Peptides against a protein of PDB entry 4GMN. Designs and how they scored, part 141

Target 1, 375 residues: chain A of PDB entry 4GMN
Amino acid sequence: RYANITLLALVTLASIGTDFQETLVKGNQGSRESPISAADEEWNGFDDADGDAMDVDQKSSSGEDQEEDYEEIDVKEDDEDDDDDSITSEMQADMERVVGADGTDDGDLEDLPTLRELIQTAVPQLIRLSNLPIDSDESLTIQSHALSALNNISWTISCLEFANGENANIHNAWYPTAKKIWRKTILPILEADSADLKLATQVTSLAWAVARVLHGETPTDGNPHRKFISLYHSSKQQAGGNSNSIEEPEDPFQGLGVKCIGVVGSLAHDPAPIEVNREVGVFLVTLLRQSNNVPPAEIVEALNQLFDIYGDEELACDKEVFWKDGFLKHLEEFLPKMRTLTKGIDKRTQPELRTRADEALLNLGRFVQYKKKHA

## One batch from the design tools (peptide; made by RFdiffusion4, then SolubleMPNN)

Design b2_p17_8_s3 (from b2_p17_8, 7 letters changed)
Fold by OpenDDE base, seed 4:
Structure b2_p17_8_s3 (fold): chain B 375 residues (1-375), chain A 17 residues (1-17)
Amino acid sequence: as target 1 above (375 residues)
Amino acid sequence: PKIKLAKDWEELAKWIG
């Protein structure tokens, strides 16, 4: 019973995250058609198992009016003071542990009560549920559902504009919670080094969503960028052997490889340590050099990450990594390959991939020209 | 419950837009 209620609650939270994302996308359709690659991992809801409504033909048997004198059994309502206080006290203590750790005033969400409850009440419980000992198929299901709900919430929040101090209240409320998701959910799962590719995909999607807000302020403890680079390489080795098991997602941008690139790219932003930035930058540039064996969607993502990481000449990574390691030459040498790659994508079968590749090609040309002027 | 949540998200979406 409790498990089914917990699962229903998790499904409901994931659905709320998706519905909110759709609402934000519909609201933003007026300004920038940046295709937010919503990691619309639509929670494929439980297929309503067609409960065959057995038409129990209620044969109207005319049952006789037996006036059974039901004696009023005075059921003393024993007020069992069910300790409902325990759940509320644990929830409150978990809220205080999420809020109280960094002494940062949680962003005032007085005007956003639903978002406040989602961040302050729901997310801490989802973090707890994602950290349950995996001892049963039920606990694994709960973890998967908690990760999916955290993913949808985190992706939705990552679609908000935070530039120029926009949505600063939401950013300030989310920031400590995002770090908590990273430290309490993402890192432990990455440290467990599970061979479960489904779990790896879920945690990597969540890590990307979180890192899209935290960027270079994402906790660098244990060098998580190296774990995601290793996961990228491991995923490629497995895909080469068993052609059957990882159905490439219908959306090429939902692939584990793209998600790994998105995470490590986001982790490499300023103020990330220059060594982290270098390792990621070298990884991304190496993908471009090896592009003949790299899916087009991963090339598009790797290019976008390189533009975002190295777009600002005032950042230390521009001088210490981009120029010092000669990235401009690699980008310039890749430009004709990108033109060939983009032209090879069929607009009829892969319209989104073609559009994003055409954009990335245009941006690559602009970026190379920009960097050549600022050399 | 769902309808109230949807309104608060529509208000949020209007504030972000």
Scores: peptide ipSAE 0.006, ipTM 0.477, DockQ to the pose 0.057
Fold by OpenDDE base, seed 5:
Structure b2_p17_8_s3 (fold): chain B 375 residues (1-375), chain A 17 residues (1-17)
Amino acid sequence: as target 1 above (375 residues)
Amino acid sequence: PKIKLAKDWEELAKWIG
């Protein structure tokens, strides 16, 4: 009885976190910048005023228009109005306020009562439930659902803009809670060294969501970046051997390898220790050098993380790591390989992967040009 | 797992140096 009530409450909290995330994503798609596609933003570099647009001569190869008459399969959307009674009018009002928040109100979470209760009441209980002794299949199920709810909440909050003091009230409320999730949920699970790849995927997804807000301020206790790099390499060794490959997620960007790259990239941002930054930067550059054996989605994520970490020349990591360890040469040598990789992705079967690879290729060209100008 | 990581990092550090 109590277990079923706990599971129902955890499923409801995970649903609320998903619905809130979807609403924030839909709200931001109405504005130019989708927050999940913050990795898809064109890296503009620093505006040097000399706009000499290199005229890339579009050689018009006249391919013949074969009009394949695609019969419009009238997929009757059965509007099953599943009245998902999960979204209360109060939750909807909080989601509308967060999507419309221009960051001007240093107001307390008083105007966001659902988000306040989620951060202050629900998350501390989810942390407690994720730390229960695992002594039964029931306790393992409770831990998995608590991690799923923490993941969805943390991802939703990580899709908010916190740059330039935007959403500062939410950031200030979340920051101590995010550090608590890291220290009380993520680190203990990573230290347990479980062979459970499902649990490892759940904790890595949660770690990425938390690290997308904390960046280099993520607690460095026990060198967690090395644990995620270890997990990356261990996952690749297991995929090559036994036919019980965990079903590679249909979405290439939901893979454990991509999640490991996203975590360690986020951990390497300023003010991370230079040694942590160096170890992560070296790992990412090594993936590019070994690109013939690396999935395209992991290459895209590794490039985006390298741009985010080393895009600012004023940061200590630019001089002490990027220039000192010769990363520019490796990025230049990777440009022709990235062009070949991107062209090899079928636009029809993998449209999202192709779009994100085309953007990462464009950004790589611009980033290399920028770094050469500032050498 | 843990013992391979330290070797892979020492080999990686020797390869950058």
Scores: peptide ipSAE 0.007, ipTM 0.435, DockQ to the pose 0.018
Fold by OpenDDE base, seed 3:
Formats: C-alpha cells, structure tokens, sequence
Structure b2_p17_8_s3 (fold): chain B 375 residues (1-375), chain A 17 residues (1-17)
C-alpha cells in the first residue's frame, strides 16, 4: 500500500515535471519567433501527369463464408474519468508568472507556491529516496522513480533563462538544492561504479540538467568530469560486446554518450578550474578528430559545448586553453568532415538530427571565422 | 564579445559585413 502510494506520487511528480518542461519550452519558443518573412516561394502547379491505369486482372480465389457469430460483448465504456494530467490551475499560474517575471532578486518564491513546494518539500524527499539502501527490486524501483522525478524537475528549471539576472529568485532558490542533488544523489551513484547502464543513463541525465544551471560552479570535488568521461568510454566498450542492446533510444539525442558530453561541457564553463576546462576541451576536440567512429548526435553536442565554452574571448580559458592548445586548427580541419557528416544524414528519416547538424555546421563555419579574426 | 549562438550570429554576420 505505502509503496504504491509512493510510486503513484513519484509518477505524478515526474509527469508534472514533464508537462511543465513542455510548456516552458513552447512558451520560450513563442518568444523566439522573429517573423520569418514568408519568402513567396511560387507554388509551381503540379502538372496532371496522365498516369495510365494498368489493368492488373488478378483473379484470386473464393475462400468460404464462416459467419462466426461474434457475440457483441457490450463493453460498457466505463467513462474512465481521464484523470486529466492537466497542469493544475496553480501550476499554470506559476508557469505564467515564471515566463513573465522580471526577476526580483529575493530568493523568495512567495508568488510561486507550486515551484516552492517542488523545491523545498518534494526535492528533499526525492533526494532521500534516491539514497535508500538497494536491498530489493522495490528499492531499485523507488530509486529509479525518484531519479526520474528529480530529472524532470531539474530539466524544467534548466529551461528557464538565468542570464543577466533573469529569474534570479528561482535561481537563488534552486542553486543550493541543485548543489544538494549533485552532492547527495549524483556523486554517490557515480562513486558506486555500477555496471547498470540504465542507472548510469538516469544519473547522467540528471547531472546534465543540474549542470546546465550550475555550469562551472558545479562542485569539482572528486573530479566528476573525469568520471563522466570514463563513463562515456565505458559505454562505448559495452555497446560493442553484449547483444543486450539496450534499445538505442529512438531519439539520437537521448543517448548516454550525448548526455555525458552535455554534462562535461556544462562543467567546463567559467568559473571552472582551468585544468577541468582543459581536460574537457581536449576530450571534446578529440571526439571531432575521431568523428568517423562517433555518432552524429554526439558530434553536434560536442560542437555546441565547444562554442559555449570558448565563445567568450575575455575568459581565461580562451587564452590558456583554446589558443594555447591549438583548438582552432582542429576545428578548421573538422569543417570539411562536418559538411560530409551533415550531408550524409537523411532529412526524411532523421529530420531533427539533420536540422541540428545543419545548424552546428553553420555555427562551426562562423565560429572558425570569428576566431580567425580575433587571432 | 560572447559568441552568442544562432540569433546573435545573424547580428554578428551583419556587424562583420
């Protein structure tokens, strides 16, 4: 009984986090619609090609009429009240306030009661549940659901803009909690060195969501970037041997490799220690050099991380890592490979991957040109 | 200057032109 109620509560918290994320992503996309000038592409009329109807005469045979009297089981449509997993009116009001809030500097969530309860009440319990001793399949299930709920909440919060002091109240409330998730949930699971790829994928997804907010302020104790780089390499070795292919996620961007790149890229941002930045930068540039054996989605993510990390020439990492370690040469040498890679992606079968690769290719060309002018 | 991603690259392309 208590386990089922806890499970239901965790599923509900995970659903809430997903719906909140989707709505924030849609709301933030709506503000990004600069009017694409409808280029008047002249609709060239389809010529009525007279395709001759070939008379395929196939005569096939007379199989017999067994009228099996299917008794109409009057399945009463029990009106399952679709428990409309609709965003509660309170949560919708919180979302509207988050999208519209000129950030008051006070870490006070008085005006955001649902978000306050998620951060202050739910997340501490989820951290506790993710740290239960694993002694049964039930405890594994509870841990998995707690990690899923933490992931969805953390991803949702990571979709908010915090640049220039935007949403400062939410940032200030989340920041200590994000550090607590990192230290109490993520690090202990990474230190357990489990061969469980499902658990590794869940914790890495959560780590990426947390690191997208904390960036270079993510706790560097225990060198977590090296653990995620190790996990990246280990995941590539395991995928080659055991035919228990964990079904490659249908979405190329949901792969453990992409998630590892996203985490380490986020960890390497200023004010990360210059040595952490260097180790991550070398890892990312090495992926580009080895691109023939790297999934296209991982290349796209590695490029985006490199642009974000080294996009500011005023940062110490520009001089001490990017220029000093000769990254521009590797990026320039990768341009023709990226063009070939992007052209090799079928627009019909992988439209999202192709779009993101076309964007990353465009950005790579511009980034190389920028860095050459600032050399 | 921060190399701002896709939105700002159009502005940066206009500024470099």
Amino acid sequence: as target 1 above (375 residues)
Amino acid sequence: PKIKLAKDWEELAKWIG
Scores: peptide ipSAE 0.012, ipTM 0.482, DockQ to the pose 0.037
Fold by OpenDDE base, seed 2:
Structure b2_p17_8_s3 (fold): chain B 375 residues (1-375), chain A 17 residues (1-17)
Amino acid sequence: as target 1 above (375 residues)
Amino acid sequence: PKIKLAKDWEELAKWIG
């Protein structure tokens, strides 16, 4: 009984997170005339806009970890059908507020009650459930569903714009929770060194969603970037041996390899430790050098991550890693290979992969020219 | 109910763009 109720609640939370994401997607499509995909954003370099970096004086209040005794949510078996429509309506209303708010209100999550409850009430329970000892198929199912719900919520939040102090209230509410997910859910699963590729894919997807908000502020404890690099390599070795390949996801970019690249790329952003940045940068550049044996989707992701990490010349990683380790030469030498790779993708069978490869090729050309000008 | 996994970053990146 309790396990079925817990499973149902986890399924509902994962559904809510997905529907919230779909509502986000629809809401922003209403405000932007054309969904220019993030892929359609041509990398134009950083314009020399003297944007005063607002020194967000993060007062590290060392809040004592009050072990708040999270009461068991006594999920009453009330009639689920009416509640789903109500939750969807409240989520839609919260989303309309997030999309419509001119980012000037340092407002409390008071105006975003559904999002508040997702972050403050649901996520802590999901973290707890993801940490259950795996002693049964039931506990494994609960963990998988908790990870799925955390993934959906984390991805949804990672789709909000947080640049220039936009959605700062949501960012500030999410940031400590995202760190909690990282430390209490992601790291323990990575430390367990499970041979379960399904679990590894779930945790890597969650890690990417979390790292897309935390970037270089993601906790570096235990060198998680090395674990994801190791996981990347391990996933390639397993795919080569057993013909029972886990069906490569129909979407090339849903692959564990792409997810690993996305995580480690995100972890390497400023203010990441220079050695973390270097190890990731060398990994990514090495993929480009080995591109004949790397799926095109992973090459596209590796390029995008390299542009994002090293796009700003004012960052310490530009001088200490990009220039010092001679990355420009590798990128320039990769240009003709990228042209060949991109042209080899059939637009009819893989239209998305081709589009994203065409964009990454364009951006690579621009990036190489930019870096040559700013040398 | 099928848990819809959040569509990976790509389907989302298609939107943030």
Scores: peptide ipSAE 0.013, ipTM 0.528, DockQ to the pose 0.075; fails the geometry check

Design b2_p17_8_s4 (from b2_p17_8, 9 letters changed)
Fold by OpenDDE base, seed 1:
Structure b2_p17_8_s4 (fold): chain B 375 residues (1-375), chain A 17 residues (1-17)
Amino acid sequence: as target 1 above (375 residues)
Amino acid sequence: SKIKLDKNWKDLAKWIG
């Protein structure tokens, strides 16, 4: 009984996190639609074609009106308003405030009560549930659902803009909680070195969501970047041996390999230790060198991470890693391979992958030109 | 100077599952 209530609460929290994220993403899509200038397409006038009035007179036959009283079966459409009440009016108001809020001051989450309760009340309980002793299939199920809920919440928050002091109140509330998720949930699961690829995928997804906010301020204790690199390599070895194709997720970007790249890339951002940055940078550049054996989605993610890590010449990692380790040469040598890879993706069968590969190719060209100009 | 690259992160919503 208590377990079922706990599971239901965890599923509900995971659902709320999903719906909140979908709404934030939809809201952010609406704001980026630059007003398509209503080009005044002059509606060229309908020419009044004079089509002639043929008069056909046909006759009157008086067939008997059998008033068949069709009893109008008043099908009460019980509009079961499946009010998918998953988004409360308070949550909707919080979402609208988060999407519409220009960077208001380091204020308390007073104006965001639902988000405050999610961060301050729900997440600390989910962290506790994710750390329960695993002694049964029930405890494994609770852990999985707690990780799912933490993942959804963390991803949702990671979709907020925190650059230039935007959403500083949310960032400041989330930051200590995100570090707690990392230290109390992610690290212990990574240290357990479980052969469970499902659990590894869940914790890696959560780790990426958390690391997308913490970046190089993610705790470096125990060298977690090396664990995710090891997990990447281990996942490739297992996929090659057992004909149980773990069904590659229908979305190429949802693969464990992409998630590992996303985590380690995020961990390598400034102010990460230069050695962490170097090890990750070398890993990412090595994927590009081995691109013939790497899924296209992982290449796209690896490029995007390299652009974010090394896109600023003022950072210590630019001089100490990017230039010192000769990364520009590897990126330049990869340009023709990326063109071939991108052209090889079928637009009809994999439209998203193709679009993201086309973008990454364009950005790679721009990035190489930028680095050549700033050499 | 920092490079500004066009990144379409619209699909980040699909990461919940």
Scores: peptide ipSAE 0.138, ipTM 0.791, DockQ to the pose 0.204
Fold by OpenDDE base, seed 3:
Structure b2_p17_8_s4 (fold): chain B 375 residues (1-375), chain A 17 residues (1-17)
Amino acid sequence: as target 1 above (375 residues)
Amino acid sequence: SKIKLDKNWKDLAKWIG
């Protein structure tokens, strides 16, 4: 009974997180639709082409009338009240406020009661549940659901803009909680060195969501970037041996390799220690050099991370890592390979991967030109 | 100066629900 209620509550928290993200993404897309003037595309008229109605006469045959008396089973549509897992009116109100919030520095979230309860009440319980001793299949299930809920909440919050002091109230409320998730949930699981690739994927997804907000302010205790780099390499070695291929996620961007790149890239942002930045930068550039053996989605993510880490010439990592370690040469040498890779992606079968690769290729050209002008 | 790159970051946060 208590387990089922806890499970239901965790599933509900996970769903709430997902719906909250989708609505934040949609609401934030709507604000960027500048009215493209529906300009003058002349509706060229329907030409009435006379296509010949050919006569094909086919005749055949007489099969018999068996009136099977289908008894109308009056299937009472039990109106299963679809408990419309709809965003509660309070969640919707919080979402509308988050999209419109002029960034009050009020970390108390007085105007965001649902988000406040998620951060202050739910997340601490989820952290507790993710840290239960694993002694049964039930405890493993609880941990998995707690990680799922933490992932969803953390990803949702990571989709908010925090640049230039936007959403400062949410950032200030989330920041200590994000550090707590990192220290209490992510690090202990990474230190347990579990061979469970499912658990590793869940914790790495959560780590990416958390690191997208904390960036270079993510706790450096125990060199977590090296753990995720090691996890990247170990995951590539295991995929070759045991036929328990966890079905490669249908979405190439949901792979453990992409998630590892996303985490370490985020960890390497300013104000990360220069040596952390260097180790991650070298890892990412090495993926580009070895691109023949790297999935296209991982290349796209590695490029995006490199652009974010080294896109500002005023940062210490530009001089001390990017220029000093000769990264421009590797990016320039990768341009023709990226063109070949991108052209090799079928637009029909992998439209998203192709779109993201086309964007990354365009940005790589722009980035190389930028760096050459600022050399 | 910081480079301005076109990045559709919003579409990147695909949830594994």
Scores: peptide ipSAE 0.137, ipTM 0.791, DockQ to the pose 0.170; fails the geometry check
Fold by OpenDDE base, seed 5:
Structure b2_p17_8_s4 (fold): chain B 375 residues (1-375), chain A 17 residues (1-17)
Amino acid sequence: as target 1 above (375 residues)
Amino acid sequence: SKIKLDKNWKDLAKWIG
């Protein structure tokens, strides 16, 4: 009885975290529809004149047009109006306020009562539930649901803009709680050295969400970046051997490898220790060098992390790691490989992966040019 | 100077399943 109520409450908290995120994403889409005029800088391509017209002979093979009459399967959208009564009017009002809130520097969430209760009341209980002794399948189920709820809440908060003092009240309320999640939930699970890849995927997803807010201020105790790098390598070794590959998630970005890259990339941001930054930077650049054996989604994430870590020449890591360890040369040598990789992604079967690879390729070109200008 | 790269970070939000 108590277990079923706890599970229902955990599922409800996980749902609220997801719904809150979807609303924040939709709200942040509406405000950025200011057409950033892509300045079509028409790169006036060089007029290389030599149009040697190789006369490729038109062999007229008359293939018969079999009009296959595709019967329009009238998929009745059963509008199951699942009245997902999960979102209270108070939650909707909090979601609308978060999208528009001028950040008061006071960590008091007086104007955001639902978010306040999530951070101050729900999260400390979820941390306790994630730390229960695992002695039964029921305790393992409770831990998994507590991790899912923490993941959804943490990811939702990580999608808020905190740059330039935006949402400072939410940031100030979340920051000490995020550090508690890291120290009390993430580190103990990573130290338990469980062979459970499902648990490892859940804790790595949560770690990424938390590290997207804490960045280089994430606690460095016990060198967690090395644990996630080790987990990345271990996950690749297991996928090659046993046919019980955890079904690679249909979304190539949801893979454990991508999540590991996202965590370690986030941990390496300023003010991370230079040695942590170096170890992560070398790991990411090594993935690019070994790109023939790396999934395209992991390459896209590794590039994105490298751009975020080293996109500022004023940071100590630019001089002490990027330039000192010769990362520019590796990025330049990777440009032609990235073009080939991106062109090899089918736009029809993997449209999101192709779009993100096209963006990462464009940004790689811009990043290399930027670094060459600032050398 | 910091490079501003266009990144659709919004697609990262689809990762809560």
Scores: peptide ipSAE 0.138, ipTM 0.796, DockQ to the pose 0.194
Fold by OpenDDE base, seed 4:
Structure b2_p17_8_s4 (fold): chain B 375 residues (1-375), chain A 17 residues (1-17)
Amino acid sequence: as target 1 above (375 residues)
Amino acid sequence: SKIKLDKNWKDLAKWIG
């Protein structure tokens, strides 16, 4: 009984995280559709040209009244009880406020009661559930659902803009909780060194979502970047051997390799220790050098991470790693390979992968030009 | 100076599993 209630609550929390994200995405799309201010161009009324529609009179003919007796098929409306995964009116109001908040309202989480309860009440319980001793299939199921709920919540929050002090209230509330997820959920699972690739994928997805907010302020204790690099390599070795191909997720970006790259890339941002940045930077550049054996989605992610890490010349990592370790040469040498790779992606079968590869190729050209100008 | 790159792929909705 209690287990089923706990599982239902975890599924509900995971759903809430998804619905919240969908609403944030829709709201952010709506805000980018800033109504083109219809400039009041006084479009002077085009004059009513009185065009005489000619009265073509044609009369004919008498075709017969076949009374086809349409039998009233009494379609019983089976009231399928749509399980109304009803976003509560309070959740909807909180989501609308998060999307509509012009960054001027220093609205405390007092104005976001549902989000507050999610962060302050639900997440600390999910962290506890993710740390239960695994002694049964039931405890493993609870951990998996707790990780899923934490993942969805963390991803949703990581989609908010925090640049220029936007959503600072949410950032400030989330930041200590994100560090707690890292220290209490992610690190213990990584230390357990489980051969369970499903668990590894879940924790890596969660780690990426958390690290997308914490960046280089993610706790470096125990060198977690090395564990994710090791996991990346281990995942490639297993895919080559046993025909238990973890079915490559239909989305090439949902792969464990992409998730590992996303985590370590996020961990390497300023103010990460220069040695952490270097180890990650070398890993990412090495993927580009070995691109013939690397999935295109992982190359796209590795490029995006390199651009984000090294896109600012004022950061210590630019001088101490990017220039010192000669990364520009490797990026320049990769340009023709990236053009070939991108052109090899079929737009009809993999439209998203192609679009993201076209963007990454464009950005690689711009990034190389930027670095050459600031050398 | 920081480079501004066009990153249209903010649609991380797809990362919810």
Scores: peptide ipSAE 0.139, ipTM 0.794, DockQ to the pose 0.230

